# Peptides against a protein of PDB entry 8HF1: the designs that were tried, part 77

Target 1, 320 residues: chain A of PDB entry 8HF1
Amino acid sequence: NVMLYATKPTEVMVSFPHQEQVLTVTRLISAEIEKFYVSLDLMNIGVQPIRRSKSLQCLRDPSKKSFVKQLFNDFLYQMKEYGIYAASIAIISLIVEFDIKRRQAETLSVKLMHRTALTLCEKIRHLLVQKLQDMTYDDDDDNVNTEEVIMNFSTPKVQRFLMSLKVSFADKDPKDICCLVFVERRYTCKCIYGLLLNYIQSTPELRNVLTPQFMVGRNNISPDFESVLERKWQKSAIQQFRDGNANLMICSSVLEEGIDVQACNHVFILDPVKTFNMYVQSKGRARTTEAKFVLFTADKEREKTIQQIYQYRKAHNDIA

## One batch from the design tools (peptide; made by RFdiffusion4, then SolubleMPNN)

Design b2_p15_3_s4 (from b2_p15_3, 5 letters changed)
Fold by OpenDDE base, seed 3:
Structure b2_p15_3_s4 (fold): chain B 320 residues (1-320), chain A 15 residues (1-15)
Amino acid sequence: as target 1 above (320 residues)
Amino acid sequence: LEPIEIIEDLSKLSE
């Protein structure tokens, strides 16, 4: 019973102010997406073949329209939860995906649908980049990746997370760091990875300290829908983290599926812990001496979050 | 159950 001797990590909670920064640009983007949904509903794309995989029936509407709406809804969530800077990275992933879908389109109507979505993504990208440039005197795209721009255009949650990383890891030996960052959603892993790459590069104290990777869970989607490239990338990312070539891993529910990662000394939970399983598994990775398990909560949700964690602790003690 | 420490000062993460 190896579980009996696990050193309990120090569990801490970092609070952040709840700021619904409703920027004019975020309202404009939301309105453009809503207008696009109206136009999308009017598009005749014909009857799409329902791929009946029994396991996928619950999560993704097989409709090509619903998939487009899902991607934009996921983008809107990222913009709200992580801020404009994270949204500027997230929109690039949508551009790539819609361009692939446009090229793979079997019908002119489906091709046109993905082209219209792509045109909207380019407009959104322009609006986001223009807003990031409002703080820079120089029109150069490289000037939007400064520590100052990243911090100013991130939500309070992301600001407190980045500051927590800086304080935790400034001037440390990279070999002594084994950090996990848990996020709720699959697409958030890549978005936060891109944000962290730019933040680390813009922060001298972290440039030679943190080497991030990300890992996306095997969707219960049959291995047939995971590109061979994604599977190779996941294996490579895990191996780099095991070999110490990466010392910070961003992951979602991947660890719930029994991916064995090393014992970590830092575990950050960036998003709310919604399940007991997520709590136990993520906390169970903080197994080194002096391991820290760091939770984030909005001030308005502090009491609710504390009560939820106490319930999880009680339930864990009743099983142990 | 030990109380959860709420960190207002992030300097405590370096300790």
Scores: peptide ipSAE 0.375, ipTM 0.927, DockQ to the pose 0.881
Fold by OpenDDE base, seed 5:
Structure b2_p15_3_s4 (fold): chain B 320 residues (1-320), chain A 15 residues (1-15)
Amino acid sequence: as target 1 above (320 residues)
Amino acid sequence: LEPIEIIEDLSKLSE
């Protein structure tokens, strides 16, 4: 019985500087969202009849206000953690969601609420795009997706991540790449996917090298609201990655749901590893002989991150 | 436990 020693991936940590400067545009956007929350709290949406759905699933806030706030809070998080370029992509997802909900609204009050949210999203989109254009000399709208604009309007974390991808994969054979990128939040998967599409397209040495996809776990809150399209997308994305038609997959905690993905040679952890399970599962996907497991940490959190990883390593060695 | 290497130079990711 040759115990095939599971080749331990090379585990490395990339540090990035803490971003001190808050852009004026991000303050304006945050203030507009806060004003909207005050207005939203004053909206009389009426008592929607609590549809006693038989499943003890979370009492859908009959007002649906909590869900609207959740989407904007997730947007604010993405803007803070990934930068205004990523936020310009993230806001489009909110626009789509609120437009769907506006059309599906059973009451005029709910329709108006989603319309007001949509109007705010369009304003935010305009503010973000205008700020991205401030660095482009040419008034042509098409020039905001350059490598320079993406890099300048991304957080240091995202900058170091993009540079790490460029260094790791520049001019490589696409067939030799099997990369996972782990993020904490579901909505971040789509945001980083859109960012990567634009970055890869603007980066000649990656354009024909990396083909990204994203997968999101099942929505525990409303399986009924997972559009047939989203479910088809998830299945298609996983299949493309299995077939080698995609070589970079962006994932959230989805691997906890038992989604079987192939052994990868690169695993990037873009967000902090918050659980031992996430550490073991993500690291356990880096199974090739020369596999790399890359962590990102802010300089300020470096020591804390190192200690946390040592604790996870110790716990893993005690179980193995 | 082997120390985690902190990469300052990203060129090490290509090695």
Scores: peptide ipSAE 0.366, ipTM 0.923, DockQ to the pose 0.853
Fold by OpenDDE base, seed 2:
Structure b2_p15_3_s4 (fold): chain B 320 residues (1-320), chain A 15 residues (1-15)
Amino acid sequence: as target 1 above (320 residues)
Amino acid sequence: LEPIEIIEDLSKLSE
């Protein structure tokens, strides 16, 4: 019995302008990644021994090239959906991951592949940071983490999200806040977490109010490949959120997998709600009497989004 | 079904 507790949160939709403007730097970065893919396809990595973990048969690309491409594709998605400021944080996660994989490489060819990927990430990082510095008169790296730089180099979606947080939580008691932020992709959790840390630190009205954490989804990749570190981080983050040491949790579809988080008074859906299950599960976390369920939509997609939410509401009422 | 309120002015989120 999934007790569909009839949570009646206030549902609101925040609109943002559609921005088609592709910056020259984003085009350059995309072109460098595409060139890298051509080079990567030409690399002879040899037959990697399929570590048959007993249960996971199929999908590790024996060349490990598919995983490298996946990380860069996820980076390109984040850059497009969240902006170049978010991309400057996302690229650091790739740098860390490729450096770990470079050190753990069992063959010289795999080591070289990860080194080449790492070199590209450092080039991308430099291009992004240089673009962020265009607004700063001072060459100091610390000056790129201002509210102004974050806002100007974020997509309209992220701008409206950050403004929504500021308006919702400015000068509130941190104990009265229990906020969830849902994103579509696992890697977006880390990126938005880093962005929020910098935004909160640069915003006096939020600095002592919001303490963010993030949950990284279990990869559908078998539990055997979840690093012990990722599992420890998830447990720690959830515990901090339960203990009130964190009052804002960024999560992906992980909550669909049965992560029990407390009742929240705010739920933000940063990315489009693609499934009825996501709608019900995320809305079902907004359980307080004054709970707000906030959706974000591009103006261009407003009507489609409204119709989709009405379909989900109807389907939910037919089950309740 | 109650209509979803579309917020253009974010000040309404503080209410």
Scores: peptide ipSAE 0.374, ipTM 0.925, DockQ to the pose 0.804
Fold by OpenDDE base, seed 4:
Structure b2_p15_3_s4 (fold): chain B 320 residues (1-320), chain A 15 residues (1-15)
Amino acid sequence: as target 1 above (320 residues)
Amino acid sequence: LEPIEIIEDLSKLSE
């Protein structure tokens, strides 16, 4: 019963400036995706055979076009919320997924659809990588994974998050760290995981201190080989976190699935807390006496965010 | 209800 452990973590709110990164590259990418949607709507992929697989219950679109659009919409969200650097990692996940779906395609028309999506993802990847390279003065040092590049091409939210990790964990014993990072979306877990791997590798004070893992929710109703691999990965990631081989876990709203995660001393909420259940469940993982529960808010949304947290605290006290 | 601490200086996260 998450409510019974009345360990009141220290609740902290970190503010960040609202910056609309109006980069020309983000506008170009958005325009290319919009152009692709017009072409996708014109594609006749035929009636797919309704395989009675329970997997089709999630995406009732017999054309699978809605799934393709969902992945690109999730990518556009990640690019906006986390920045160009995070987008360069997110696009690789789309490439992998569309290549799997292209290989699994039962019809030539569906195979062509996924191939066209894949070609767009490669174009987007090139545009993103080129923009990350524009800051490297040396044409020969193609290393876009430096601390400077990560920070400069991340949103103010991600910058403040990374700085918060550096300040919280610099030169600490990895055994004393049990950290959760909550994100809203499933695909964000893998994107932020890749970003953190590169950031930790580029930051000497965090090398050998933080070992990140990510956990994705079981909502892969797809019986496909991908779902088996993801389930195996999830079990391994949870076990590594339980064994102390990983000390930072990135997760979405996976707590609804009854995954017993150990008591943590740090909980970061990277995305806005949209529900009371998310607030109680995430806060209920910060169970040590010195536990920190860290929230992020844009300066523009500061008052609204504070009022929302006070409402959640009041509601929690009325139930406790 | 204790006010939520708003941190502008991240050095306070090390305390």
Scores: peptide ipSAE 0.366, ipTM 0.923, DockQ to the pose 0.833

Design b2_p15_4_s1 (from b2_p15_4, 6 letters changed)
Fold by OpenDDE base, seed 1:
Structure b2_p15_4_s1 (fold): chain B 320 residues (1-320), chain A 15 residues (1-15)
Amino acid sequence: as target 1 above (320 residues)
Amino acid sequence: SELEKIFEPIPEPPP
């Protein structure tokens, strides 16, 4: 019963300037995806056999086209919300997914659809990597994974998040750190994880201090769609976090009540808190008075965020 | 530090 822990962590806010990255590369990528959607709508993939998988979700997209669009829409969201560096990591996840779907395709038409999506992802990856390389003076140093490149090609939200980690954890004992990072979307967990690995490796003060892991909430998507690899990864990540071998865990907001994660001394909410349950569940992981509950907000949304937190505090006090 | 200033306390609701 996570709701009953009337623990009062220190609630803090990190404000960031609302800056839309107006990059030519992001416009080009968006236009290529839109062009792809037009072509995708014209593709005749035939009637897909409705696999009677018990999940109602497989019934929603018999064409598998909406799933392809969903992945690209999630990518576009990540590129917008986290920046082009994060997008360069996110696109790899799409490449892997579309290659799997291409190999698993039961029809030539579906195989071609996923191949076309994969070709677009490779083009997008090239455009992103090229843009990251434009900052490296040395043509020979393909190392786009520097602190400087990560910071310059991240959104203000991600910049302030990385700065918040540096301030909070620089030169600390890894054993004294138990950090949760909440994000809205499952794909963001992998993206921010990859970004953090590169950032920590490039930041001496965090190297050997932070060991990140990620877990995606169990989608009510049929356990049949969770690859055996994803399930093994989740179990391993949770175990490493319990054993203290990992001290930072990136989670999607769909943490079912059943992830008994230890009390954490830091809880970062990287994305907006959309529900009272998310607020209570995430805050309920910060169980000590010394624990920090950190919210990220755009400066323009600061007052709205504060008012929403007041409403959640009131609602929580009325139930307690 | 200037970096420590990034953490703002969420103000208490006005009475």
Scores: peptide ipSAE 0.397, ipTM 0.853, DockQ to the pose 0.757
Fold by OpenDDE base, seed 5:
Structure b2_p15_4_s1 (fold): chain B 320 residues (1-320), chain A 15 residues (1-15)
Amino acid sequence: as target 1 above (320 residues)
Amino acid sequence: SELEKIFEPIPEPPP
């Protein structure tokens, strides 16, 4: 019985200052979304015919209003937690989603609702892009994707994350890198992926070193709404990471039981670890020799984070 | 390097 001493990864923490960047643009965007919610609540969408299939009954918000509000609430969260630059990427995902839903609308009232949401998203996109351009002398849209603009319009958490990637991976062999990045929310995966693509392209030391992908866990809620395209994309992203064609994977869920992801040498937890299961399963992916498990915490939450990690370590040792 | 200071070791729990 060779007890394979599971090489415990080195656990490290990255602290970041809690700065509430109260920008005028973020207040304006929040106020426009709140005005839209008032308008949305007043919209008569009519009684949608409840399709009588027993299993699908609980998940169709008959008004579809709750889903619209959820997307904007997720956007507001990303703007707050990751910054204006991340928000400029996140809003594109909303534009795509509302355009699809507008085209798929079975009623004129639902079509109008999604059109109004789309118009608001385009206004928000314009406000965000204009704010990113305020630091650039040239009106070219490509000039907003510089390392400087990304850093200046990112929250301290994202700044420290990008710095941590640069320190960890600058000028390394891509083959020696197997990195997981865990985030809390599904939509954050796409947002941080887009941000990383632009950051890596603008950072010579990471160009051709890091090849990111993202994975979104299955929606337990509605397998019927997972487009065939999303399922194909998830399978392709996992395969690229297994084949070494991607060396950084962004995940919102603990990789579903049975996604055999190779032993990783780096695991970054960008958002707070909320559960013991998340701690054990994410840490359990850092299995190589000299593997690092990196936690991000606000300075104000540092002690609370440390105490939570001690509780998780204790609980893990009691079951091992 | 000064940049390596970004990573703080998580202290061991007091005994």
Scores: peptide ipSAE 0.394, ipTM 0.851, DockQ to the pose 0.787
Fold by OpenDDE base, seed 4:
Structure b2_p15_4_s1 (fold): chain B 320 residues (1-320), chain A 15 residues (1-15)
Amino acid sequence: as target 1 above (320 residues)
Amino acid sequence: SELEKIFEPIPEPPP
C-alpha cells in the first residue's frame, strides 16, 4: 500500500521559461503531416479482416488509419514538448513501427499505406538531421549527438531536466543512485531514453554514473509479437534496475499495473501531474529519508502548479 | 553553486 510509507520526500520544483520555439522546420514538418492526413483519408484500404484474436479483450482494433494518425500525433507532441533533438530520436521509432506494420500487412492497400507513412518519416528525419547539422560549424563532424547540440535543440523543460540530472548526480557513486523519471506518454519513454544515452555519453561527469533504462506500459494495441518483445524488454529492464545494473528508470503510468519498483532516492516528474493518484503513487516511490521529488513547471503555470500540489497534499492528508 | 539554485522549494500553503 503506497499510502502507508510515512517518508515525506523533499518536494522541489524546477521552473522553465515557456518558449514557443517557432522554428521554420517544425512548421514545415507539421504541414507535411497535415498534407499526409488529407491523402490518408482519401486512401481506400478496404474492409480489414477482423482477426478474431482469441483474447476476449476486444480492445477495438483502432482503424489502421487511426493508428497511423496516432503515431504521427504522438510524434508532433514530442517535437513540441521536448524539442527537435528528441524528435530526431522519436521519428526513428515511427520508422521501425511502420516497417513492422508494412511487413505484417495482409493487403496490398495496407502495405502501401504503411509505405507512404515510412516515406514521410524518412523525409521528416532528413529535415530534422539537417537542422541539427546547421549549427555544427565543422562540415566534417556529422556528430549531432554532442552536449551542445542536445541542449540547443531541446525545449527549456528538457534543458532544465538535463541540468537537474547533472547537478544531482555529477561524480556520484552509481550505487547511491536510484532514480525514477515519470513521463505521460509511452512513446516518450523511448525518446527520452535515447536522448539520455547520448547526453550521458557526451557529459564526462555523468559517464559511468548514470545507466538509464526505460519501461513501457502493457497497453499494447499492437499484435501479439510486439507485445512479446516489449514484455521481454520490460522484464529485462526491471531486472536490471533491481540488480543495480541500471540506476535511472524512465516510466509512464506503469505503477497502475502493480509493478513492484524498489524504493528510490530521486523521482523526477517531467510532465504535468494530471491526477491525484499519479501524485501519490509517484511520490510514494521516493521512500528514503533524503529522497527528492522533483516537479517541472513552466513559469506561466507556476502558480497553478503550486495550487494543484496544495490540493493534492490536502487530499492526501484527509485520507491518511 | 549557481546550478544548485535550480531546485526551488515548493512553498508551504499560507496558513
Scores: peptide ipSAE 0.395, ipTM 0.851, DockQ to the pose 0.756
Fold by OpenDDE base, seed 3:
Structure b2_p15_4_s1 (fold): chain B 320 residues (1-320), chain A 15 residues (1-15)
Amino acid sequence: as target 1 above (320 residues)
Amino acid sequence: SELEKIFEPIPEPPP
């Protein structure tokens, strides 16, 4: 009965002000994406072949248009939830994806669709970088990766997250750190990873203290859509975290898939806890002595978040 | 420190 000696983590909350900072650049980018959707709906790309997966669920292979819209919708979400600095990193992932899809296009019409999407991403990248440079006197792209620029162009949630990392880990021994960061969306893992690399590099107290990795959950979609490269990268990232070559792991729902991660001393939940399973599994990774389980909430949602945690605690005690 | 005040303990449910 090994369950009896599980040290319960200390549950703590970090509140942040809900600022809907509607920047002019954010409005412009949203309007350009909306115009692009109108144009995309008018594009004739022909009938897409229905891939029959052998599983009886006719998962309609998402139309090539639906996939393009999904990527831009995920980008818009990241820009809103994490800020324009995070968006400047997120847009690079869209550029890479649309360039791959453009090169792999079997038809001229599909090639043109991905080319148009890529052209829009380059315009968005330029608008974001130009806005980050408004705080720098020097035109060099490297000057946008300072602690000050990262903090000023991040949402209050991300600001409080970065402050929480600095308070928790400044000048600590890297060997004493085993940290998990949970995010909701697959693409957020890579975006927050890129943001953390730049933040750690610009923050002397965290430089050589934190070594981040990220891990993306297996898409519940057929393992055939996971690139061999993604699967190799996931295995490598997990192994680096187990070997202590990385001490901070960013995850999206990966623990629900039975990935065995070591006992951690810190678990950060950056996005809202939406499910009981997410609460139990993420909290269940905070197993070391003095382990902390940290939740982020907007001030306006604080009472609702507390009440949801009470419901999850009750449900967990009724099963235990 | 003032920065340690960012972590609020989640209270126990009222009895």
Scores: peptide ipSAE 0.395, ipTM 0.851, DockQ to the pose 0.787

Design b2_p15_4_s2 (from b2_p15_4, 8 letters changed)
Fold by OpenDDE base, seed 1:
Structure b2_p15_4_s2 (fold): chain B 320 residues (1-320), chain A 15 residues (1-15)
Amino acid sequence: as target 1 above (320 residues)
Amino acid sequence: SKLEEIYEKIPEPPP
């Protein structure tokens, strides 16, 4: 039982300054999303047929509007928590999702709803890319994928995370590295994966050292084509990580209790540890004393984070 | 080390 395994990794904390990046572009994007929500609430899309699939209480909003709002809210969260560079990657996932939903739309009204959402995503993408290009002399979209641009347009948390990776793994043997990165939200896995690919490619000391993969928790959604692709990706990513062909795995906090992943040298908790189970499950991947269990905290939340870890340590010792 | 400058060890709670 992974929960009862006495793990004694070196628990460390990385503090970062709480800077709300008050960029004009982020305010504009937020305002455009709010305007879209007003328009979305006025859209008559009709009552969607409740597919009575008996078993899964998929809280499928019969209107599909809540799903659209959820994706934009998740995007706004990623933009706030990880920065505008991460947001430029995150918006692509929304574009893909809304294009698929537009194509799968059973009604013209639903098709138009997803088309309007897609048009907004393209506008947001343009605003983000244009802002990233402000630091580049070249109008080529690929030129925004430099270490400098990534660092400058990332939140202090992400900056400290990238610095931690660079310092921890620069010029090391890829075979000696087994790293997990835990994030709260499933969409963050793809976003941080894309960010890491670009960062590693732009960082010579990491380019041949780190090979990232990502794994999202299983969608309890019906085995639609997307869920089959996601399951195939997850299986492939896990296998690559087991075989050592990938040495950094980004995971959502919903690791299925049954994913046997090898002991890791580093476990990064990029988002706040919200539950005892998340603490135990993530820490349980760092089994050796040499392994690092790395928490990220804002300076203002440092003491609160320490106290929360003490509570989790106590609770773990009381069960062990 | 540069890593030690970034990583603060979370202390054990006082007994």
Scores: peptide ipSAE 0.397, ipTM 0.881, DockQ to the pose 0.869
Fold by OpenDDE base, seed 4:
Structure b2_p15_4_s2 (fold): chain B 320 residues (1-320), chain A 15 residues (1-15)
Amino acid sequence: as target 1 above (320 residues)
Amino acid sequence: SKLEEIYEKIPEPPP
């Protein structure tokens, strides 16, 4: 029971300025997605064959228009919350997913729907990559994966997160590091993983120090739609983290499913703590007084965040 | 330390 660990980690907060300024490129991308939604609503995809999934869970049919909209809404969220650089990685995940669905399409109408979504994703990818290149002074260096580009095109939250990693782990022994990074959404795990790989590779002080992995939550889609490859990959990532071959794990609420992960010396909560269970489960991975539990908050939400943590501390003490 | 410049300790609730 994670609640039984009486060891209180050091709870710290990182404040970041709220950036209200929407870049022209993000407005263009949002407008293109909204235009696509209008076109998508007009598409006749016909009656989809009712795959009798044995599980009573209303399986989101991956061929439905609502699922296509969900993926683009998840992308828009990642672009807003993590920035343009993270969005350039996130869009690749959409391209891969829509290409798989296009190949698996049982009808021409569904195949065409996924093809149209892919065409939009490629347009978005081009707009993002072009914007990342516009700030590289060297017309000849197509390398958008520098520390400078990553920092400049990340949100203040992500900038502070990367700075926190650099300051916390620069030139440390990899064996002394056990780090968890919690994110709200499963798709964010892949996006932040790709961002961290590029950031670590571009940061000499971290290149041989941090080895990231990620855990994708079980798809609320039946085990039938979770590829055997994805399940094998999840098991491998967990095992690498247990064996110390990876020392930073990006995860979502998956740890609620009873995945026994070792005690960590750093726990980063990159997204807002929305539930008491998330607070207790994530904090319960930091099992020493020397361990750090790091929260990120916008300056405008600082007081609200502090009050929420006080409520969670009180509720935790009332149960312990 | 550079870390102390980034990390704010969440205060204890007022008594």
Scores: peptide ipSAE 0.403, ipTM 0.883, DockQ to the pose 0.856
Fold by OpenDDE base, seed 3:
Structure b2_p15_4_s2 (fold): chain B 320 residues (1-320), chain A 15 residues (1-15)
Amino acid sequence: as target 1 above (320 residues)
Amino acid sequence: SKLEEIYEKIPEPPP
């Protein structure tokens, strides 16, 4: 019963302005994806073989079309929630995925579908990079990764998150830092990881202080080669974080699967806490002396967020 | 502190 004496973390909130600044480029990208969905619905790719997995959870293998739509919907979510800079990183992950699926395509019709999706991703990438370059005098791709460009093309939530990291960890000893960052979606882990690598490299006070890693949830659906590589990556990333070779870990639902992670001094919840289990599991990692549990909320949702935390505190005390 | 300007402590619920 050693769990009883864990020091309760200080629960803190960071408020950010709710700015629905819909840029012209984000409207154009959304319109191009909607046009692509109309074209995708008209594509004849034939009947896909139903993989009968023996376990009664026949999660219908999403049709190859449904998977394509899911990836673009996840991209649109990331562009809205994290901004244009994060979207420029997220689109690269879609390009890689659609190129793999294009190469693995068993039929010409499926190969053509993934090729059309890939062509759209390259157009979106160009539109995003061009918009990031509008603030730079030099057409050099490396010039879009400055602290200024990252901050200006990030949402207010991401801006406040980056500011919170800078103020919390500037010029600290890397050994004294054990930080978790929770995000809702699997693909957001890779996107925020890429954003943090560029931000840390562009920020002198953090460059030798923070070493990020990421963990994505286990893909319970497909035992494919991709799942083996992901499982190897997860084991390596967890080991690096345990050994202190990484001191900031970005994760989604991975900790709900009972992965043992060391006691952390900071836990950031970048996305809204949607479940009591997420609240308990994430808060339960902030176990060091003076540990902080940091929530992000839009100003308009501040009261709703506080009331939700009070409900979770009550429910946790009723089980304890 | 600069950190206290960014971090709002979530109060205990009123009794």
Scores: peptide ipSAE 0.410, ipTM 0.884, DockQ to the pose 0.873
Fold by OpenDDE base, seed 5:
Structure b2_p15_4_s2 (fold): chain B 320 residues (1-320), chain A 15 residues (1-15)
Amino acid sequence: as target 1 above (320 residues)
Amino acid sequence: SKLEEIYEKIPEPPP
């Protein structure tokens, strides 16, 4: 029971300035998504056959419009919370998902809906990539994946996270590293994973030090969309982390479900700790003698975060 | 250290 082990990792906070990067490109993208929502609401998708899957009482919205909006809302969240560079990776996941949905469409109307969503994603991708290229003074170097571009187009939270990784792990033995990165949303796992791959590849001090993997929670995977590939990938990612072939794991709330992972020396909480369970489960993975539990907070939310941690510490001590 | 410049220890709650 993770609650019974009073692991006392060093709890640390990283503060970051709340800069709303109000870039013209982010406003344009948001406005294009809003226009698309109006168009989507007007689309007559017809009466979709209610696939009574016997097991899932959740009447899937037969229109599938809610799912399309959810993906774009998750994208908008990632763009806001992690920045334009992270958004350029996140949009690829939407493109893949909408292309799969377009191919699986049972009706022409649903196929058209997913095609329209896909066309918007390609437009968004182009706008993002163009903006990343605007800072590369060298017209000839199509490489938007430099440390400088990643840092400049990331939010202050992500900048501080990347700096924390670089300072913590530069030139270390990869065997001495067992790192967890907790994020709230399942889609953020893939986004931060892609960002970290590019950042590690662009950062000489980390290239042979950090090997990232990610893990996505089962609870939000509609059982019908757990592709055999996603299940195989999750099992492989967990096994690589257990075998020490990966030393950094990005995860959402999945680890609350009792996936036994090794004792970690670093636990990063990239998103706000919203629940006592998340606090206990994530902190309970920082089990080594010198383990660090690292929280990220906006300067404006610093005091509120501290008070919330005090409440969680108190509640944890009352159970221990 | 560069790490100490980034990491603020969360203080113990006042008694």
Scores: peptide ipSAE 0.401, ipTM 0.882, DockQ to the pose 0.865

